# Peptides against a protein of PDB entry 5Z08: the designs that were tried, part 12

Target 1, 168 residues: chain A of PDB entry 5Z08
Amino acid sequence: RQKDEWAKKTSSLMKQLDWFIGEHLGAMLAAEELGGPVVGELMEIDPDDLSAGFNAHGKLKKATSQPDLDRRQRRIDDIWGPQDEQGQAHKRKRGADEALAASAEMRDLIEQLMNKLVEAGGDNSATYVEIPRESAAARFLVRSKVAMFHPNDARRLRLVDFGRDLDD
Target 2, 222 residues: chain B of PDB entry 5Z08
Amino acid sequence: GLPRLIDAIEEASKIPAKRRQTPIKPTIEKLTTHLYTHGASPDSLLRLADLLTLRNHLDQASLAAITRNLYPSSTVSDEVVLRFIGALGHGQLKPTLALQALFLRWLVMVYHLLENPGVLGQVYGVLFDLLDTAAIRPQLCHLLALVTRRKHVRPFRIQAILTLSRQTGGDPNLTGLLRVFKNYYPEIIVGDATKGRASAFKHPDPQWRQHLDEIQQRRSEA

## One batch from the design tools (peptide; made by RFdiffusion4, then SolubleMPNN)

Design b1_p8_8_s1 (from b1_p8_8, 6 letters changed)
Fold by OpenDDE base, seed 1:
Structure b1_p8_8_s1 (fold): chain B 168 residues (1-168), chain C 222 residues (1-222), chain A 8 residues (1-8)
Amino acid sequence: as target 1 above (168 residues)
Amino acid sequence: as target 2 above (222 residues)
Amino acid sequence: MIRQFIES
């Protein structure tokens, strides 16, 4: 009974987290990857605005060029360079695509982190996920104190184990 | 010699102060005097880094005294650097923020003696993510100013500093770091964040530098 | 694990 209630609560929390990632966090992470504000500064970003890029103050630029979809993290020149007036419709789709990509990356990262934590069976050395890049998702988890980098390798990330510190 | 002093301190560090048969303070004083006179070898530095960064029963004053006298007699290995980096941030098992600030200050002062300065570049993200910690921010910004290369200057980091600068009311250390970033990308518009006072990131202790140079010169003559 | 919870 208690195990089943715990499983239900965990499932509910995971669904809420998934919703939050999809509805809010994905767009914010995408904005950060595109050189926009860091999560916590801009709480609401319209995916349509992501394509416009950001000025040096993290403010939305007027929508001009399609960001290269293959490069989630924009170059400084792409963010602050001259605005080419390319078409608005392609920009909205691109903003949505970046938000979706960021959401997927966050979900995948959380899943990997959780899986490693479970698989490690209490061995902290085995809880690290190797990350291919320092993503907005990874940085968000670290800033939120949910994850931490390996002290000797910034490509290795693990969940903060809150449960162990309570039993000591 | 220095190894015997470290042995004694390591053994004492395992025992709570109230349960020690002998006061550790005289041994710490001997250690710091030895370090001041001769510096620490790479092997001794590693052992001392462990004493400073790992949780033990040494008092904060002793740890600070060792850190202030941690003169390398030669180079500083990647392993030593990584011990200090691993000790940074929030956590019950981590050193105090005051001690972390001393570690960062030490890394700044010995940066030119690192066997591989690139090691700090590899952990750049870890360092950068600690900028929100006010207690270590001054020394952290100074270290980042030394470590920063073009590859580290990314849009999200620029924005993060801008945001944090606004939140802190224009911390001069953050403004100084933004100026370093701007050296790599002059086109970065930092707006009002750069109009304020910026830290010049001067050497934190000229006397310490001079004494370090004296210790290093003795090695070259040997 | 997360997928299992989302799909349940």
Scores: peptide ipSAE 0.031, ipTM 0.247, DockQ to the pose 0.044
Fold by OpenDDE base, seed 4:
Structure b1_p8_8_s1 (fold): chain B 168 residues (1-168), chain C 222 residues (1-222), chain A 8 residues (1-8)
Amino acid sequence: as target 1 above (168 residues)
Amino acid sequence: as target 2 above (222 residues)
Amino acid sequence: MIRQFIES
């Protein structure tokens, strides 16, 4: 009885997590990957200020036509510029595709992390998943204090085991 | 005048709220109104800094209200700055982290009025070592962005920010500070830590700035 | 595991 209730609760939580990833988190992670806001921090960053480097005095450099500013400005203009109707449709499609990709990456990462935690049988050294890159998904899990990087290897990520630290 | 209001609040701050004969709120309101209208002289700023930073019986709302209205009518002395810096970090005798964040925000907003901006550079290490304190990190990074000079950009600090950035999953304030560091040393390899969104460190309160400018202008005409 | 829980 208790095991069945636990299994049902776990299944329900996993479904809720999957829903949250698909409906909300994927789009936010995709935005972060594209250089948008970091998930959980509504920083009112004016796009114009992102393009403007800081001078030696900590003041925003006026957007002077420096060539490296042009590439970032193009990306900002590509992100925020007036897009023609066709450009908006392509942008919407690309945004949807990126959100789906981010959702899939997050799901896969969580699955790998959970599987490694179970397989490790309590050996913390065996709980690390090798990640090909520091993704928005990985960063989100670390910011949320759900996962942590290996102290010496940023390619290794593990879940924080909250259950063990309570028994010691 | 302002000195008499400060006297009354200093005396009240020594007494627990439940033992006060008179409510302090009306006196705080008079103080904040006066500060909003006239600003605080250097001497008054020092006294107010002590009230804000030293442990007393004033409530957090009153302390926050004073801090939000702490318009300098003139310059800000090194002593005032050091009171606020000394109040930062963890400890039972220190102000709350929420109040510390307001102090850091205030220092950002009055940075151009410091008698000696170099004083913050002298305590750079103290400020930098507080970057792990999440509650004050946004304002702290902003202040550090203003204070940082080439002499402060050391390999161990670069590595410390990179490490902390990884541990925080790429805090945009840390990314912003790394960009400031990179302005002094373009060759700094920041890896993926700079690919994320960085804070632009905009002025925290444009209305507060405008009002400060009005207070400062009235002094130049007197 | 998540896939197994979603597909179950």
Scores: peptide ipSAE 0.031, ipTM 0.465, DockQ to the pose 0.027
Fold by OpenDDE base, seed 2:
Structure b1_p8_8_s1 (fold): chain B 168 residues (1-168), chain C 222 residues (1-222), chain A 8 residues (1-8)
Amino acid sequence: as target 1 above (168 residues)
Amino acid sequence: as target 2 above (222 residues)
Amino acid sequence: MIRQFIES
């Protein structure tokens, strides 16, 4: 009975996490990878907002009335950005593709981290996942105190074991 | 002498720590003491660079200790520099990012002893493309600040550092590097990215510098 | 694991 309830609760939480990754977190992580705000500073990033880009402070380039910041960023983009008039549609598509990629990366990373934790059977040295890059996903997990890097190797990431840290 | 110590460590590096007949720590301590006292010749530097950069069974503490005592007694060759540059980035065969940060710090501290400082300018793109790696970014920005010339300050790199500065919330090291870029092109509109705190890129270890100078002076008297 | 929970 308790195991079944735990399994159901775990399944429900995983479904909610998957939904959250797909609907919200992926776009936010993609925004961070594109030079947007760090996840947690912006609650809702529309894929259309990703196409608009971010200012020097990681704020969305909204058509808002601060003409000077937008002018400076546009001027930088006009001077140094690729002049590829890739139409608004191409920017939107790119933003959506990056959100999907970020979602997939986060899902894969969480899955690897959880699998390693289960497989380790209490051996903390075996709980580390090797990450190919320092991604927005990895940084998010560390910043959220859900994961931690190996003290001597920032390519190795593991879940924080809250249960053990409370018993020690 | 130093060559014999390196020989012993090279042999030990081929064997996992648990399978070694003798502990390597005493030999590492002798090596680091020798390096601290006499420095490393160009030939010894190359051998040590291989030990530090190639995958072997030496522990991270030993590798870090060698790196921290890697005083050149003379100049640093292009080959030695390229060993350390080749060890940078992500990969299963590459050193840890912590050790890579020590290598970059070392390159900063010995930059004035390079036989050809231009070698770093030739690999500028490789170094620049690693700026997204947070663990090595502080030392990498410092090295790039030393290496950057007008020819390296290109529109795409200006945009890249501006983008990365936004992504990092204005990393002081990136701000410092962007200021270096602006020194070559004052007309670069960097917006608020340069208004923040910037790293001054001060010497990482004044005591290490002083000791290096003492080792270098002894060579000039010999 | 997550996939198994999502697909279950």
Scores: peptide ipSAE 0.031, ipTM 0.258, DockQ to the pose 0.038
Fold by OpenDDE base, seed 5:
Structure b1_p8_8_s1 (fold): chain B 168 residues (1-168), chain C 222 residues (1-222), chain A 8 residues (1-8)
Amino acid sequence: as target 1 above (168 residues)
Amino acid sequence: as target 2 above (222 residues)
Amino acid sequence: MIRQFIES
């Protein structure tokens, strides 16, 4: 009975996590991959400041500020700014595809991390998942203190075992 | 005028909110309205910097509101800059990390108005050593991206960013800063740490910039 | 594991 309730609660939690990944986190991770804010930055962005920015007339008025500073900011913006004025539709589609990809990557990564944790049977050295790249998903988990990299190998990621830290 | 508003807020800041005879919010609103309309003179900026950076009884919302409206009407002195830099980091007497992030954002937005941009280069080490503080890292990296010169790009700092990038899971702001470093030394082996996304360090608030420009322009015409 | 819980 208790095992069944635990299994149901775990299943419910996994469904909620899957939903959260698909509906919210994937888009945020994709935004992080595309140039948007880092997920989990408590930007106390006053919601009012976010709404006003997209006015159409992108004419960079040449602020007469010192030429070197504007050049450097522009250079940073040129290096990292969205290069292609590709139409809003293509950006939306790419954003959606990237959100789906990010969601899938997060799901797969969590699954691998959980599987390794279970398989390791308490051996912390065996809990590491090899990641092909440092993804937004991996970074999010590390930033959230849910996962940690191997101290000597950034290609190895493991879940933080919160259960052990509570018993200590 | 602005000095009288600052006087009133300074006096109120010495008294706990529960012991104030009058609510300070109306005075803060008058201050922020004045700042929005006219900006702050160098003298007023210094006084406001002290109010923002020194421990007092002002509420966080009021401090944030002042910071968000802290438009310089002219230049920003080294002294003002150093007040904000001195307010960074951990400590019981330091402002909240949220407020520190706003200060760093402000410094980014007014960087072009600094009387001596070199002052930030002199305190580069202080700024750099705060990169481990996650709450201020985005704005700190942006500021460092503006401040960084060839003389600041040292092997130990490169390694520090690389190490911190690994520890943070490749924070895009750190990756962005590392790319700034690489602009000075293209031979820097960044390995896989640069394969991640980097922050563009875009202007934090284009509307704020526009409004600042309007305030600055009015002064040049006077 | 997640799939197993989603499919259960």
Scores: peptide ipSAE 0.031, ipTM 0.516, DockQ to the pose 0.029

Design b1_p8_8_s2 (from b1_p8_8, 6 letters changed)
Fold by OpenDDE base, seed 2:
Parts: sequence; structure tokens; C-alpha cells
Structure b1_p8_8_s2 (fold): chain B 168 residues (1-168), chain C 222 residues (1-222), chain A 8 residues (1-8)
Amino acid sequence: as target 1 above (168 residues)
Amino acid sequence: as target 2 above (222 residues)
Amino acid sequence: VIRSFIES
């Protein structure tokens, strides 16, 4: 009985999470990937530095050459800009595609993290997922204190085990 | 007295306007006059909250008039608050969005009289999830600005408000709420979303405040 | 796991 209630609650929460990823978080992650606003404990990033985008290390890219800024700004504007009437269809489609891609990446990452946690059977060393890149999804989970990187390897990510913190 | 007026309105609320033997408007006017002069006791507030939030045959103008004169003579109970919160959102049984906006405005104006301000913090998620409803967003943001504590400022909510801010073209109320969030987490990067004009969340009705204070002062003298 | 929970 309690296990069934827990399973139902877990299923409900997972559905809500999936919905949240698809409807809201995906677009935000896509914006971050494109150098848009970042949410969470990112250190002192000047708003002007945000326009430069993030490097592969999650650091603000220095404003390199004007053309790349314009393309990124266009992409940011395409995702987050006011829906002006004429450019709406292509801009909406591109923004939607990037949001869908980000949503898929987040879903996949969460799935891998959860699977590894289950497979590890309580061995924290076995709970790490190897990530191909430091994605907006990975960064978001870390900033949210839901996941953590391996202290010596930024390519390894694991879920934070909140159950242990209650027993300590 | 006020209870008898409420009784009469409750009975009238059960009957469609076209089938009423007597016009309800004079009774509503007596009620609103009484409320303006004396305020509403906790018991009367609860009864009035039910009249305002439950589906009945009262017209929107009467409901709005009662809401505009809903001066508490004392404190506002959790039960009263929860009736108004429960009336928010979309649905056939819910009050109109215009009336919901008045309820939210009322909650803002009486926030300092809540017996337990923490009750709003407990339903924070319910309130936050309604931010997409444009008709109530201004008052909702104001209420959330009052209610928000560090525990409510979560990454997913920060993301949600940023997304909605962008989707709305930088609604000043959302910008104001983002600033409240940033007060708890200065490290939040809100980008251009905060460069816009933000609502200051000033008191919605200074005259209403003054009159409320007068009613509240009479209680302290009694 | 997530897909199985969403589909269940």
C-alpha cells in the first residue's frame, strides 16, 4: 500500500517534471546555450557579459567578433524577443526547435542520472554519469543543487542524495 | 445589524434576479454602507467571503461593491484567506477574473491584518502558477512580492518568471517580482528582463488604507 | 526509468 502510494506520487511528480521541462525549462536552457540569461548561482556576470554567451566551460565568452554576436543576438531575439508579426514563423520555429532540443537533453540527462542512482545500489562512486559536454541542462541541475560534478572530473555528474542529508 | 443584512443577501443569492420578489440592490447598499462605517467582524468576513467566492445568483456589480467595502474591523483569519485563494484560477465554478483581481487586491490591502501571514506562504505555489493569467497578474505579482521569502525563491520559479517576463515583453509587474527574487539571491542573472520598468508595488488605494486605519482604530478604543 | 514512470 505505501509503496503503491509512493509509486503513484513519484509518477505524478515525474509527469509534472516532464511537463515543466517541456513547457518552460527547455526554452530557458536553450536561451542559456545561446548566451541568453542564466538562472541560478552564477557568479557576478555583468548583463553585458551575458550577451557574449557562454564558453564551453560555462564561463562568459568574451565578446569576440561582431558577426558572431549578431548571430547569437538574433538567436536570443528569436527565442526571447518580442514576437514581431512578420518574422514570427521562422523565429518561432527556430526557438521552438532549440527549446525542444534542450528539453530532450534535460530529459535524457535526468533519466541517466536517475538510472545510475538506482543501479549504484548506494555506492556513490557508481552514481556518476559521464556527460559529453557541460550543457545548460547540466549547469542548471548543479546550480539548483540537484546534481553535482565530480570534484576532480567535470565530465562526471551525479544526483545529490537528499536522503542522506536527513539522516545526518 | 450586519448579520441580518448578510442573512437577507444569502437568501437572495439563492434566487435568480428575475425571480426575486424584492430588488437586492437596496440591501446591498445597506450592507456596503454598514461595512464602510463599521467594518466586518471575523465571522461576518467569513460569511461574506462565501458569498463572494461561491457560485450564486448575485450580480457582478454587487459582488464588486461588497469587495470594495470589505473592511475588516479586526483580523483576517486563515479560513477567509483560503476562501479567496480557492476562488482563483480558471473554471466554470470560479468567480470572474475581474472579481479575482479584486480579491487579490483586497488581500494586498489587508495583508498586515492577517492572523497568520504564513498561510499565504503555504499556498505560494498555487499563487505562483497563476502568473500566466494576464487579468490577475498585476495584483498577483504584488501579493507575491509581499509573500515571497527565501524558501520560495527556487531555480524553477526563477526560470518560470524569466520565461514569462520574456513572453510578455517585460511586464513591469513580473520585473518587480524578479527584483524581489534578486533581493534574496543577488547572484541571479536576470539579464535584460530587469532593465525594464518595474512596478514599485505601491498601495493600490491610499484612501481605502486611510479608511481601514480609522475602522481599526475604533477597535483599539473599544 | 523516467519514460517508464511517465508512461505508467
Scores: peptide ipSAE 0.018, ipTM 0.265, DockQ to the pose 0.065
Fold by OpenDDE base, seed 5:
Structure b1_p8_8_s2 (fold): chain B 168 residues (1-168), chain C 222 residues (1-222), chain A 8 residues (1-8)
Amino acid sequence: as target 1 above (168 residues)
Amino acid sequence: as target 2 above (222 residues)
Amino acid sequence: VIRSFIES
């Protein structure tokens, strides 16, 4: 009975988390990956508000894109640069695609972290997931105090085990 | 005069210290004394910039002494600035990080004498990409604080500072630079990274500033 | 895990 109730609660929580990732967090993470503000506090950044907020005071003169500017800077200029009219639909689509990609990355990362935690059977050394890069998703989990990097290896990430602290 | 002293040092710089017939230290002392008294002309600054930034056989103490006395008697050209910027970073042919920190400090102290302050804005990316180098970060952040304009405050740079701030445990210089960024975009969410102590980017050497002002005033009276 | 919990 208690296990079933726990499983139901966990399932419900996971569904809520999945919804939150898809509806809100993905866009925020995408914004961060694209070099947007790091959301330290859970501020609902509406993707539309992100576009509106940076536009307010200054005509971003088109910096003459010297051709050798790193792909990241182009991506940021594509996201945050002055919206020419035809660019809005493509920008919205690109923004949506990046949000979807960020959502997928977050989901995958959480899944890996949870799977490793279950597989480790209480061995904290075995709970680390190897991350290919320091993603916005990984950083978010660490900032949220949900995950921790390995002290000596920033490529290794694990969930914070809150259960151990309760049994001590 | 200063050109002759530079000539002698340039020639000595081509020869390893152990193979020099005469010690260079007395000539360095004469140079630094001259620089302290009269400053360096634009032409002399360029030659000295080459001596400081190009690999040669001068010892680090001599290079540091020249840098500490590198008072411009006039303006600082773009070419001089670019020599110092080109000397930054990691590489076998580059000056030591300690000397690079002195160059950055010098650029901060002479920023108001640049013929074209915009030149630093053009190389902003080069400077910014060096923020991960701890040995030069304090002076680099100070220089960036002076150079930063709205056009430089890009989302990827905001994120880079935030990431680096976290990795460094909240370096006050990075926090200070982030505050400069926030002046252009108040809406920048910096989270806990800005709750820490920030550098105020005060003038690194008030005595040096005063002495520079005296040298500059003599030029206006001549 | 997440997929298994969503599909269950």
Scores: peptide ipSAE 0.019, ipTM 0.264, DockQ to the pose 0.025
Fold by OpenDDE base, seed 4:
Structure b1_p8_8_s2 (fold): chain B 168 residues (1-168), chain C 222 residues (1-222), chain A 8 residues (1-8)
Amino acid sequence: as target 1 above (168 residues)
Amino acid sequence: as target 2 above (222 residues)
Amino acid sequence: VIRSFIES
């Protein structure tokens, strides 16, 4: 009974996560891959720091020279700004395709991470997933404190085991 | 006495250097000499902390000289600690990063005199979030090494140090802090980050420590 | 895919 309730709650949570990935997160991750704003770091960023843009690791790039700000702002404006109708359709289609790709990548990555965590049976060394690239999805999970990179190998990612910290 | 010297410096700090009727340097020298000889009481420390941390018209050399001679004659209150912590980070109203590094160094050197060492543990997050500031990182890592307890060693902070270590090419101070974390959780896989050169977090100034001990001893004999 | 993990 408790396992079934837990399974139902987990299933419900996974459905909500899947929905969130498809409806919101995929587009934001795609924007990040295209050089848009970094997902999840915005809450601690001063509006003035937003203008400085984010480095590849999601940290605010120090306000580099105005020209780099303008180029990033142009990219953000190109992604989120009012675009003219005809260029918008191809960019929107590409953006939609990128959002779908990002959503699929995030779903696959979460699944692999969860599967490895279960298979490892508590061996932290066996919980690592090999990732083909450092994607916006992978970075998001790390920034969200859900996943961790292997300290010696940025191609290896694992879930943070919150359950073990509760038993200690 | 020390209070009168502080009064004079407080008044002078309100006035731009070009508009002062008298040079401040002789008064700063008298203050630093007094501090070196007698140390600062808790009340004087608070006043000096305000002079050091609040924006005023004192020059950087004077502020640095006061900080280098800021020997407590007794304990260091939570309020004094919080003044220095509040002065950390980036901002137009905050002290220079060079002065912040001196404050962190001072906190390391007087850590054993804190009335409540737990106060630094309460602001651990504030300190930890400043690790990306290269100019203060060495002293900040040293202070964090003293302050860190098991409750502070969280997965997100482990990851943050690992990430920052990779980004910095393995800063020895970050490696040292990660070793402190590993003392609480030996199972932390830190990989090459712990195999590299790590800071030993030795006392920053043995002569300053010796002189502090002499000042503290005089109080116990009085 | 997430379903298979919940069912296992």
Scores: peptide ipSAE 0.017, ipTM 0.267, DockQ to the pose 0.037; fails the geometry check
Fold by OpenDDE base, seed 3:
Parts: structure tokens; sequence; C-alpha cells
Structure b1_p8_8_s2 (fold): chain B 168 residues (1-168), chain C 222 residues (1-222), chain A 8 residues (1-8)
């Protein structure tokens, strides 16, 4: 019973995470990769903005894309760029493609990190994933205190084991 | 055409105003009118950049008028950018600080047309070291706000801006630049320096932008 | 893992 409840909760959380990556985080990570602002600590996201995004049934309310947040993440050059419909269309398309790429990278990275954690069987030394680059995704996970780099090798990333702190 | 106008101005620039056979002002007006109507090609931009940045006998009003009408019809090359960057700072051979401010403003307004925006990142240190020059600081901060990437946000530069902000009583442009830095490192303890009024770094001239867009659009249709 | 959880 407890294992089944845990599996259901985990599945629900993973679905929510996937949604968050696809709908919000991917665009922000793409902006960072393009040299835009760094995605803030998840904790600096106004809990009210996150809570306003979740109804009492755990369904994400469509965060009313506050047009102001999208405007704040736009590069100054994007704000000042020619208003030409063609230039905006190309820029929107490129931004969408980059957001999709960033979303995919984040999903793949999380998957690798979780797989390594499971495979390691409690050996923290075996939980490291080799990352090809310090991506916005990797930096986000570290900044959010979800992941950590190997002390001697910034190419190695692992999930923070929160489970050990519960057994102590 | 534009090349002939530039030729005439280049020749006139070699001669002191008092020794010119003909007033250059009518030729400058023709040039600025042409630039306003058609913009400048990459080749013309380079020649004009040399006229603007190299010491010559052109008057400041003429140089300012050319700069205010320096609409690129195409892209802006690294070479053109580097001419303007090289003209910045203090020195007897450098343009006036007022003209340098116009150059920086121009670079801000044409930033999206640079062939390689990375060229400004390569000279980031040169730009950053000029922040103490009050006369160009507003435009310089704006340009740096566009150019700044994570690699440029270093502890010594953070401290330099913080120090300069304190010394200037919280210059809004420096506060704005600190906010840009904080976007790359949210953990930057900027203290009270960021609590003040910050420049929003709005486009310096919306009408100029609109006119530039019209010139650029005509090129894409040709 | 994530894909398997999403597809499940």
Amino acid sequence: as target 1 above (168 residues)
Amino acid sequence: as target 2 above (222 residues)
Amino acid sequence: VIRSFIES
C-alpha cells in the first residue's frame, strides 16, 4: 500500500515536472542559453505565482502568461528589434525551437540523473552523470539545490540525495 | 551617389574650414539627406566611421549630424564597430566625449544589425573600464546592458560597479547595469545599490528605430 | 524514467 501510494505520488510529480519543463522552464532555459537572464531559484518564484498555478485538485491553472514576465525575460534587443512581421516571425520560430531544445535537454538530463541514482543502489559515488557541457539545465538544477557537481570535476553531476536526510 | 559625397567630404576634411574654397555644409546636408533616405552600405559605413573617428578638420556639428543620420542599409561589420570602440576614451586624438556618447548611442540603436555581436563581448573590458567617464556613462551602461553575458560578470567588475555606484550617489545607469549583472548571478549581494532608481535602458530614439526599420525593409524588398 | 512515467 505505501509503495503504491509512493509510486502514484512520484508519477504525479514527474508529470507535473514534465509539464513545468515544457510549458515554462524550457523557454527560460533557452533564454539563458542565448545569454539572457538566469532562471531564478525556484524558491524565488513567488509561491503565490506557483500556487495560483495549481488548483485545489493539483491541476495547474494555466498560469495566465502575465505578458509582463515574458517581456522581462526578452532580451533588450528583442524588445528593440524591428517590429517587422517577418523578423518577429523568424525570431519567434527560433525562440520556439530553442525552447524545445532546452526542454529536451532538461528532460534528458533529469532522466539520466534519476537513472543513475536508481542504478547506484545507495552508492553516492556511482550517481554521477557525465555532462557534455555546463548547460542552462545543469546550472538550474545546481542552483535549485536539486543537483550538485562533483567537487573535483564540473563535468560530473548528481542528484542531491534527499532520502538520506530523512533516515537520519 | 553616396560614394561621391563621401569623397568630397573626405577631401574637405583634410583642409581647415578657413582654407576651404567652398563651404562643406551644403555637402554635409546632401550626405545626411542621402543617409536619411537610403541609409549607408557597409562600405560607406566604414568610410563614414573613419571620418567620424579619425581626427580631421570637420566641425563637431557636422560630425554629430552625420552620426545622427548614420542609418545602416544592411549589416554593421566588426571593422565598423571597432572603429567606434577605438574612438572611445580620453586622448588628444580621440573624438570629443559628446561625440563618443553619440557613437555609443548609435551602437545601441544598431546592435541588432551587427554581423557579429560577439565582437563587443571581446572588447568588453575596454568598454567597462570607461564607466568612470561620466559624460559617456549613460550610453555606455546601456551598451553594456546589451553586451553583458555571464562570462563578463566577474567579482572584480561587480565590486567596481558597486564602488562607482557609491561614489556617484547611485547613478541610475550603474544601478541598471547591476540589475543586469544580478540577472546572471541572482546571489550577487548588491546591497542598497540596487534598491535605488535604475535606468530601464529603453530605446534611445523610437523614431530613429522606426526609420531604420523602414530603410532595412526596403533593402529586403530590393 | 521520466518518459516511462509520462507514458504510464
Scores: peptide ipSAE 0.019, ipTM 0.240, DockQ to the pose 0.034

